# Ledger of designs, part 26: peptides against a protein of PDB entry 6PSE

Target 1, 78 residues: chain A of PDB entry 6PSE
Amino acid sequence: PSEEEEYARLVMEAQPEWLRAEVKRLSHELAETTREKIQAAEYGLAVLEEKHQLKLQFEELEVDYEAIRSEMEQLKEA

## One batch from the design tools (peptide; made by RFdiffusion4, then SolubleMPNN)

Design b1_p12_2_s4 (from b1_p12_2, 4 letters changed)
Fold by OpenDDE base, seed 3:
Structure b1_p12_2_s4 (fold): chain B 78 residues (1-78), chain C 78 residues (1-78), chain A 12 residues (1-12)
Amino acid sequence: as target 1 above (78 residues)
Amino acid sequence: as target 1 above (78 residues)
Amino acid sequence: DPIEEFFKKLLE
C-alpha cells in the first residue's frame, strides 16, 4: 500500500487519544506553513516593487543616454 | 474564552468520528497551504533573478552613459 | 540575500 493508504488506515484504526494528538500536530504545522506562505507573499511583493522602480530608472537613463549618444554621433559626422 | 480555547475544548470533548473528520480537513488544508507556499517561494526566486539581471544591465548602461557624458562635457568646456 | 535564502529554505 502507498504511504497515503497506510496513513488513512492508521487514522481509521486510531484511538481518540492518538486522534487528538494528530489534530494538535496538524494544527501546529498548518499555522507554521500559513505564516511562511504569507511571509513569502509579502517578500515577493516587495521584490516586485523594487524591480518595478529599477525598471523605471533604467528606462529614464536609456532616454538620456540616447539623447547624448545621438548628439555625439552628429558631431562626429559633421 | 478565546476562539483558540473554545476550539481546544471542542477537540477535547469530541467523539472519534469528529476527530477523524478534523484530521482529514486539516490534512487537506495543510497540503493546499504547502503547495501555495512552495509556489510563492519559486515565484519569489524568479523575480529576484529578474531583478538581478536588470540591475546588471542598469549598471552597464550607467558606465556607458558616464563615459559619453564626460566626453561631451569636455567638448563644451573647450 | 536574506530574502533569497528565505525562499530557498521554504523549498527544502
Scores: peptide ipSAE 0.669, ipTM 0.877, DockQ to the pose 0.982
Fold by OpenDDE base, seed 2:
Structure b1_p12_2_s4 (fold): chain B 78 residues (1-78), chain C 78 residues (1-78), chain A 12 residues (1-12)
Amino acid sequence: as target 1 above (78 residues)
Amino acid sequence: as target 1 above (78 residues)
Amino acid sequence: DPIEEFFKKLLE
């Protein structure tokens, strides 16, 4: 029998006192896991924003670099 | 009475059949929330890595840009 | 990186 099957059997055969305790335990874990999930999502969005800003800066620098590179190339060919 | 207090009372007064159903519900939600948390964390790490690689590329371009800028400045002053 | 460490902890 798998862990899942064993747990299902435990729940099925459990007394009310055990079941109430299990509800309490699961509720607590769900609350904690939910908080962690939300925090992870928030951090993920923050990092995405940082990456986006960096990408914009990078693209601006590429434009400036190509401008100077082109000018330099023209000067060297003259 | 708060929602939390009302829920606590419900659990305390519930029959075994309700409690078993609640354990099942909470277990399902916990499993789903856990998967979502894990996915969020994995995605966050991926974005962090992308940002890191972009930062390295940006810094390399800055070095190249400054080199050309400096050379150009020297040529214009001559 | 504290954010990175947070993500890693979630995967433990």
Scores: peptide ipSAE 0.668, ipTM 0.876, DockQ to the pose 0.976
Fold by OpenDDE base, seed 1:
Structure b1_p12_2_s4 (fold): chain B 78 residues (1-78), chain C 78 residues (1-78), chain A 12 residues (1-12)
Amino acid sequence: as target 1 above (78 residues)
Amino acid sequence: as target 1 above (78 residues)
Amino acid sequence: DPIEEFFKKLLE
């Protein structure tokens, strides 16, 4: 049997004391995993914001660069 | 009592059938939350890579910009 | 990068 099937059998045959302990264990793991998920989401948003700010800076520099490039090209063509 | 205390009491007084159902519920939520955590981490790493690539592009543009700026400045000073 | 390390840890 798969581990999943074996676990299902264990749950079905378990005494109340084991079941209560398992509820406690699962609750703890769920809380911990939930906290990690939330933290990951928060960090993800922070990185997105950083990338956005960098993109704005990049676009500004592109504008300045094209302005100078164009001016220089005009001088060379004259 | 707090919700946590009330839940703890519920678990302690519950029949085996309820406990088995609760184990199933918690297992499902844990699996789902774990999947979401993993997805959040994968997405975060992807955004970090995108930001890194953007930074490299920005630095290259800065070098090119300074080169042109310096050349123009030299021409104006002559 | 501490954020990168955090994400990598979550995937271990």
Scores: peptide ipSAE 0.668, ipTM 0.876, DockQ to the pose 0.979
Fold by OpenDDE base, seed 5:
Structure b1_p12_2_s4 (fold): chain B 78 residues (1-78), chain C 78 residues (1-78), chain A 12 residues (1-12)
Amino acid sequence: as target 1 above (78 residues)
Amino acid sequence: as target 1 above (78 residues)
Amino acid sequence: DPIEEFFKKLLE
């Protein structure tokens, strides 16, 4: 049997005291994992915003660079 | 009493059948939340890598731009 | 990067 099946049997055969302790354990882990998930999502959004601002600056510089490059090319070809 | 205190009393007074159902519910929610946390972290790392590559490209373009800008400025001042 | 370290920790 898988570990999941063994755990399921443990739960089915467990005494109330063990079950209450397991509810407490799972509640604690769920709360902690939920906090971590939320924080990860918030950080992800912050990084996305930083990348977006950087992309805008990069595209603006590309336009400026191509303008000067083109002007310089015209001067050298004359 | 707070909702947390009321829930704690419910767990203490609950029958084994309710406790087994609660363990099952919490295990399911923990598994889902853990998956979501992992996905958020993986996505965050991917965006960080994209931002890093973009930053390198931006800095390279800045160097190239300043070189051409300086050359053009020298020509116009002559 | 503290954020990168945080993400890596979540994947441990």
Scores: peptide ipSAE 0.667, ipTM 0.876, DockQ to the pose 0.975

Design b1_p12_3_s1 (from b1_p12_3, 5 letters changed)
Fold by OpenDDE base, seed 1:
Order: sequence, then C-alpha cells, then structure tokens
Structure b1_p12_3_s1 (fold): chain B 78 residues (1-78), chain C 78 residues (1-78), chain A 12 residues (1-12)
Amino acid sequence: as target 1 above (78 residues)
Amino acid sequence: as target 1 above (78 residues)
Amino acid sequence: DPIYEEFKKAFE
C-alpha cells in the first residue's frame, strides 16, 4: 500500500492517545505553514510594488528620451 | 476560557470517532495551505524575474539617454 | 487572509 493508505490505516486503528497527539501535531504544522504562506504573500506584494514603481520610472524616462531623440533628429535634418 | 482553551478541552474529551474526523480535517487543510504557500512562492519568483528584466531595460535606456543628453549638451555649448 | 487575497488578485 501507498504511504497515504498506510497512514489512513494507522489513523483508523490508532488509540485515542495517539489521535490526540496527531491532532496536536497537525495543528502545529498548519499554524506554521499558514505563517509561511502569509510571509510569502507579503514578500510577493512588496516585489510587485517595487516593480510598479520601477515601471513608472521607466515610462517617465522613455518620454524624456523620446523628446531628446526627436530634438536631435530635427537638428540633424536641418 | 479562550477559544484555544475550549478547543483543547474538546480534543481532550472527544471520542475516537471525532478525533479521527479532526485528523482528516486538519490533514486536508494542511495540504491546501501547503499548496497555496508553494503557489505564492512561485508567483513571487515570477515577479522577481519580471522586475529584474525591467531593471536591465531601464539601465540600458539610462545609458542611451545619457549618451544623447551629452551629445545635445555639447552641441548647445558649441 | 487579506494579504494573500490581494496577492492572488495581482496574479489572476
């Protein structure tokens, strides 16, 4: 049987003392995993914000660049 | 008592049938939360890569902009 | 989780 099937059988045949301990273990792991999930989300949001600010700066520079490029083009054609 | 204390008492006094159901519930939630954590990490990495590429483009444009700016400055001073 | 939901929306 798979590890999953073996675990299912263990749970089905376990004594109350083991089951209570398993509930405690799973509760702890769930809390820890939830914290890690939130941390990952917070990090992702921070990077998104940084990328957004960088995009704004990039677009602003593109405008300035095109202005100077156009001016230079005009001067060279005259 | 707090919700946490009440839950702890419930676990301590529960019948095996309830405990097995709780193990199943917690296992399911742990699996879901783990999947969500991994997904958040993958999203974060994707955004980091996008930000990195944008930064490279920005730096390249800065170089080009400074080149034209310098040329324009020289022409105006002559 | 508000933080997670906001993050999820950004990637939908």
Scores: peptide ipSAE 0.169, ipTM 0.842, DockQ to the pose 0.793
Fold by OpenDDE base, seed 3:
Structure b1_p12_3_s1 (fold): chain B 78 residues (1-78), chain C 78 residues (1-78), chain A 12 residues (1-12)
Amino acid sequence: as target 1 above (78 residues)
Amino acid sequence: as target 1 above (78 residues)
Amino acid sequence: DPIYEEFKKAFE
């Protein structure tokens, strides 16, 4: 039997005391995992915002670069 | 009483059938939350890598820009 | 950036 099937059997055959303990365990793990999920989401969002700001800076520099490049090219060709 | 205290009381007073159902519910929520956590982490990592590549491109452009800017400045001052 | 906006909607 799979681990999942064995666990399911354990739950069905368990006494109330074990079941209450399992509810407590799962509740704790769920709370921890939820916190970790939120942390990961917040971190990802922060990095995305930083990337977005960097992209804006990059685009501004591209405009400035092309302006100077074009002017330089004209001077060299004259 | 807090919601947590009320829930704790419910668990203590619950019949085995309710407890088994609650174990199933919590197991399902834990699995879903775990999946979401992993997805958030993977996305965050991907964005971080993209940001890093963008930073490298930005730094390369800065070097090129300063080179042209300096040359242009010298021409204007001569 | 559309990806930026979608991410904000999902996580904020």
Scores: peptide ipSAE 0.159, ipTM 0.838, DockQ to the pose 0.207
Fold by OpenDDE base, seed 2:
Structure b1_p12_3_s1 (fold): chain B 78 residues (1-78), chain C 78 residues (1-78), chain A 12 residues (1-12)
Amino acid sequence: as target 1 above (78 residues)
Amino acid sequence: as target 1 above (78 residues)
Amino acid sequence: DPIYEEFKKAFE
């Protein structure tokens, strides 16, 4: 039997005291995992916002670069 | 009593059938939340890598921009 | 989770 099947059998044969302890364990793990998920999401969002700001700065620099390039091209051709 | 205290009392007074169902429910939620946490982490890493590549491109453009700016300044001063 | 959903939406 798989670990999952063995666990299912354990739950089916377990006494109430074990089941209550298991509910407590799972509740704790769920709470921790949920907090970690939220933290990961917050971090990802922060990085995404930073990337967005960087992209805006990059686009501004591209505009400035093309302006100077164009001006210099005109000076060289004149 | 808080929701947490009420839930604790429910678990303490529950019959084995309810407890087994609760273990199953919590196991399912834990599995789902774990998968979502991993997904969030993977997304965050992907964005971080994209931001890093963008930063490299930005730095290259800054170098090119300063080179042209310097050349143009020399042309104007000569 | 609203933060997760917002982040997920931004990636999709």
Scores: peptide ipSAE 0.175, ipTM 0.842, DockQ to the pose 0.875
Fold by OpenDDE base, seed 5:
Structure b1_p12_3_s1 (fold): chain B 78 residues (1-78), chain C 78 residues (1-78), chain A 12 residues (1-12)
Amino acid sequence: as target 1 above (78 residues)
Amino acid sequence: as target 1 above (78 residues)
Amino acid sequence: DPIYEEFKKAFE
């Protein structure tokens, strides 16, 4: 039997004391996992914002680059 | 009493049938929250990789920009 | 969670 099937059987056959302990365990794990999910989301958003700022810097440099390139081309063609 | 205290009392006084149902509910929510956490982590990693690639492009453009700037300076000083 | 939802939307 799979671990899932074994667990299901355990829950079916368990006494109230075990079930109460399992509710407590699962509640704790759910709280921790929820916190970790939020932390992952916060990290992802931070990186996204950093990427956005980098993109703005890149676009600004592109403008400066094209300006110099154009000026140089004009100087060479004079 | 707080919701937490009320819930704790409910768990203490609950019959086995309610406890088994609660184990099932919590197991389901834990599975879903775990999936969401993993998904958030995957998204964050993807953005991080995109930011890294953008950084490489930015650094390459900086090199090209400095090359043209230097060449232009030499032309003007000739 | 608002932070999670905003994060999810950013990747859609």
Scores: peptide ipSAE 0.167, ipTM 0.841, DockQ to the pose 0.810

Design b1_p12_3_s2 (from b1_p12_3, 8 letters changed)
Fold by OpenDDE base, seed 1:
Structure b1_p12_3_s2 (fold): chain B 78 residues (1-78), chain C 78 residues (1-78), chain A 12 residues (1-12)
Amino acid sequence: as target 1 above (78 residues)
Amino acid sequence: as target 1 above (78 residues)
Amino acid sequence: DPIYAQFRQAMA
């Protein structure tokens, strides 16, 4: 039997006192896990925004670089 | 009374059948929230790696740009 | 990277 099957059997055979304790435990873990999920999402969003700003800066520099490269090439050929 | 106080009272006065259903509900929500937390973390790491690679590319381009800029400035002054 | 550490913590 899997751990999941054993747990299911435990829940079915448990007394009300155990069930109340399990509800309390699960409620606490759910609240903590929810906070951690939100935190992870917020951090991910922050990094995404930083990457976006960096991409914009990179694209601007790329345009400036190509402009100077082209001018340099023309000056060398003249 | 707060929703939390009302819920606590409900759990204390509930029959075993309701308590088993609540354990099942909370277990399911905890499993889903846990998966979502992990997904958010994995996504954030992926974005962070992309940002890192972009930063390296930006720094390389910045070096190349400064080299051409300096050469161009010298050519104009000569 | 402190952000990396936070993501690793979230996966733990």
Scores: peptide ipSAE 0.168, ipTM 0.841, DockQ to the pose 0.182
Fold by OpenDDE base, seed 5:
Structure b1_p12_3_s2 (fold): chain B 78 residues (1-78), chain C 78 residues (1-78), chain A 12 residues (1-12)
Amino acid sequence: as target 1 above (78 residues)
Amino acid sequence: as target 1 above (78 residues)
Amino acid sequence: DPIYAQFRQAMA
């Protein structure tokens, strides 16, 4: 039998005291996991913003680069 | 009494059938929340990798830009 | 950004 099946049997045969303890355990784990999920999302958003700012800087540099490249070409042709 | 206190009383006074149902409910929510947490972490990692690649491209462009800028300055001085 | 949408979903 799988661990899942064994756990299911345990729940079915458990005394009320064990069941109450399990509710408490699961409630705690759910709360912690929820916090971690939200934190992971927040961190991801922060990185996304950093990437966006870097993209803007990159695009600005590309504009400057092309301007200088064009000017340099004109100087060479003169 | 707070919702938390009311819930605690409900758990304390609950029949085994209710407790087993609550264990099942909480187990399901925990599993789903865990999946979402992992997914958020994976997405965050993906964005981090994208940012890293963009950073490398930006640094390469900076090198190219400085090379052209320097050459242009030399041409103007000649 | 599709990734942003995914994060919003994860926070829901």
Scores: peptide ipSAE 0.181, ipTM 0.842, DockQ to the pose 0.144
Fold by OpenDDE base, seed 4:
Structure b1_p12_3_s2 (fold): chain B 78 residues (1-78), chain C 78 residues (1-78), chain A 12 residues (1-12)
Amino acid sequence: as target 1 above (78 residues)
Amino acid sequence: as target 1 above (78 residues)
Amino acid sequence: DPIYAQFRQAMA
């Protein structure tokens, strides 16, 4: 049997005290996992913002670069 | 009482059938939340990798920019 | 990247 099937059987055969403990355990894990999910999402958002800022900086630099490139090209051809 | 306290009381007073159902519910939610956590993490990593690539491109452009800037400065001062 | 490590931890 799969672990899932074995676990299901365990739950079916368990005494109330074990079941209550299992509810507590699962509740804790769920809360923790939920927090971690949110945290991961927040981190992703932060990185996304950083990437966005970097993109803006990159685009600004591209403009500056093209300006200098063009000016230098003109100087060399004059 | 807080919702947590009420829930705790509910669990304490619950019959085995309810407890088994609750274990099933929590297990399902935990599995789902875990999947969502992983997805969030994967998304964040993807964005991070994109940011990293962009940073590399930015740094490369900075090098090119400085090269042209320096060359142009020399041309103007000659 | 510390953020990377955090994401990896979240994936674990």
Scores: peptide ipSAE 0.173, ipTM 0.842, DockQ to the pose 0.182
Fold by OpenDDE base, seed 3:
Structure b1_p12_3_s2 (fold): chain B 78 residues (1-78), chain C 78 residues (1-78), chain A 12 residues (1-12)
Amino acid sequence: as target 1 above (78 residues)
Amino acid sequence: as target 1 above (78 residues)
Amino acid sequence: DPIYAQFRQAMA
């Protein structure tokens, strides 16, 4: 039997004291995992916003670069 | 009493059938929350790598821009 | 990058 099947059997055959302990364990792990999920999401959002601002700066520099490049090319052709 | 205290009392007074159902519920929520945490982490990592590549491109353009700007400035001062 | 490390830790 798989670990999942063995665990299911354990839950079915367990006494109330074990079940209460398991509820407590799972509640703790759920709370911790939830906090970690939120933290990961917040970090991801922050990086996304930083990337967006960097993209805007890059596009602005690209415009300035093309302006100077064009002017330089015109001077060389004259 | 807080919701946490009320929940704790419920767990203490609950019958085995309720406890088994609660173990199942918590296990399901934990599995789902774990998947969501991993998904958030993977997304954040991907965005971070994209930001890093964009930063490299930005720095390369900045070097090229400064080279042309300097050349243009020299021509205007001559 | 410390942010990178945090993301990896969240996946572990």
Scores: peptide ipSAE 0.165, ipTM 0.840, DockQ to the pose 0.146

Design b1_p12_3_s3 (from b1_p12_3, 7 letters changed)
Fold by OpenDDE base, seed 5:
Structure b1_p12_3_s3 (fold): chain B 78 residues (1-78), chain C 78 residues (1-78), chain A 12 residues (1-12)
Amino acid sequence: as target 1 above (78 residues)
Amino acid sequence: as target 1 above (78 residues)
Amino acid sequence: SEIYEKFKKAFE
C-alpha cells in the first residue's frame, strides 16, 4: 500500500487522542507553510521590481549609445 | 474568547467523526499551500536568472558605450 | 493573502 493509503487507514482507525494531536500538528505545519509561501511571494515580487528597474537603465543606456554611434558615423562621413 | 481559544475548545470536545474530517481538511489545505509555496519559489528563481542575464547584457553594453565614447573624445581632440 | 494574490497577478 502507498504511504497515502496507509495514512488514510491510520486516520480511520485512530483514537480521538491521536486525532487531536494530528489536528494540532497539521495546523502548525499549515501556519508555517503559509508563512513560507508569503515570504517566497514577497521575494519574487522584489526581484521582479529589481529586474524592471534594471531594464529601464538598460534602455536608457541603449538610447545614449545610439546617439553617440550616430554622431560618430556623421563625423566619419563628413 | 479568541477564535483560537474557541477552536482549541472545539477540538477538545469534538467527536472522532469531526476530528477525522478536520484532519482531512487540514491535509488538503496543507497540500495546496505547499504547492503554492513551491511555485512561488520557482517563479522567484526564474526571475532572478532573467535579471542576471539582463545584468550581463547591460555590462556588455557599458563596455561598448565607453569604447565609442573614448574614440569620439579622441577624434574631437585630434 | 493579499501579498500572495499580488504575486499571482504579477506572474500570470
Scores: peptide ipSAE 0.543, ipTM 0.873, DockQ to the pose 0.798
Fold by OpenDDE base, seed 4:
Structure b1_p12_3_s3 (fold): chain B 78 residues (1-78), chain C 78 residues (1-78), chain A 12 residues (1-12)
Amino acid sequence: as target 1 above (78 residues)
Amino acid sequence: as target 1 above (78 residues)
Amino acid sequence: SEIYEKFKKAFE
């Protein structure tokens, strides 16, 4: 039997004391996992914002670069 | 009383049938939250990698830009 | 960015 099936049987046959303990355990893990999820999301969002700003700066630099390149090309041809 | 205290009392006084249902509920929420956490982490990592690549490209462009700027300055002075 | 907006909505 799979671990999932064994766990399901355990829950079905468990005493109230075990079930209360399991509720407590799961509640704790859920709280921790939720906090970790939020932290990961906040970090990801921060990186996204930084990446977005960097992209804007990059695009501005590309424009400036092409402008200078074009001007230089004209100077070389003159 | 706080909602947390009320919930704690409910768990303490609950029948086995309710406790089993609560274990099932919490297990499901934990699984979902875990999946979401992993997804957030994966997205964050992907963005970090993209940002890193963009930063490298930006730095390369800065070098190229300064090279052309310097060359253009020399051409203008000549 | 579309993904940026989706990310913000999904996780905040």
Scores: peptide ipSAE 0.144, ipTM 0.832, DockQ to the pose 0.144
Fold by OpenDDE base, seed 3:
Structure b1_p12_3_s3 (fold): chain B 78 residues (1-78), chain C 78 residues (1-78), chain A 12 residues (1-12)
Amino acid sequence: as target 1 above (78 residues)
Amino acid sequence: as target 1 above (78 residues)
Amino acid sequence: SEIYEKFKKAFE
């Protein structure tokens, strides 16, 4: 039998005391995992915003660069 | 009493059938939350890598820009 | 979670 099937059997045959302990365990793990999920989401959003700001800066620099490049090219060709 | 205290009381007073159902519910939520956590971590890593690549491109452009800017400045001052 | 929903929307 798979581990999942064995676990299911354990739950079905368990005494109330074991079941209460298992509810407590699962509740704790769920709370921890939820916090970790939220933290990961917060971090991802922060990095995404940083990337967006960097992209804006990059685009501004591209405009400035092309302006100077064009002016320089004209001077060299004159 | 807090919601947590009320829930704890419910678990203590519950019949085995309710407890088994609660174990199943919590297991499902834990699995789902775990999947979401992993997904968030993966996306966070991906955007971090994208930001890093963008930063490298930005730094290259800065070097090129400063080179042309400096040359142009010298021409204007001569 | 509200913040996680914002995340999902941003990375959809």
Scores: peptide ipSAE 0.546, ipTM 0.874, DockQ to the pose 0.790
Fold by OpenDDE base, seed 1:
Structure b1_p12_3_s3 (fold): chain B 78 residues (1-78), chain C 78 residues (1-78), chain A 12 residues (1-12)
Amino acid sequence: as target 1 above (78 residues)
Amino acid sequence: as target 1 above (78 residues)
Amino acid sequence: SEIYEKFKKAFE
């Protein structure tokens, strides 16, 4: 049987004392994993915002660059 | 008592059938939360890479812009 | 989690 099937059998045949301990263990792991999930989400949102700000700066610079490039092109053609 | 204390009492006084159901519930939530944590981490890494590539493009454009700006400045001063 | 829901919206 798979590890999953073996675990399921263990739970089904376990004494109340083991089951209570398992509930405690799972509750702890769930709390920890939830914290880590939230931290990862917060980090992702922060980087996304930073990328957005950088994109705005990049687009502004592109506009300025094209303006100067066009002016230089005109001067060279004259 | 707090919700946490009330839950702890419930677990302590619960019948085996309830405890097995709670183990199943917590296992499911843990699996789901773990999946979400991993997904959040993957998305965070992806956007971080995108930001890095954008930063490189921005820095390249800054160099090109300064070159043209300097040339234009020299022409205007002559 | 409010933060995680915000994350889900941003990365849809």
Scores: peptide ipSAE 0.547, ipTM 0.873, DockQ to the pose 0.795

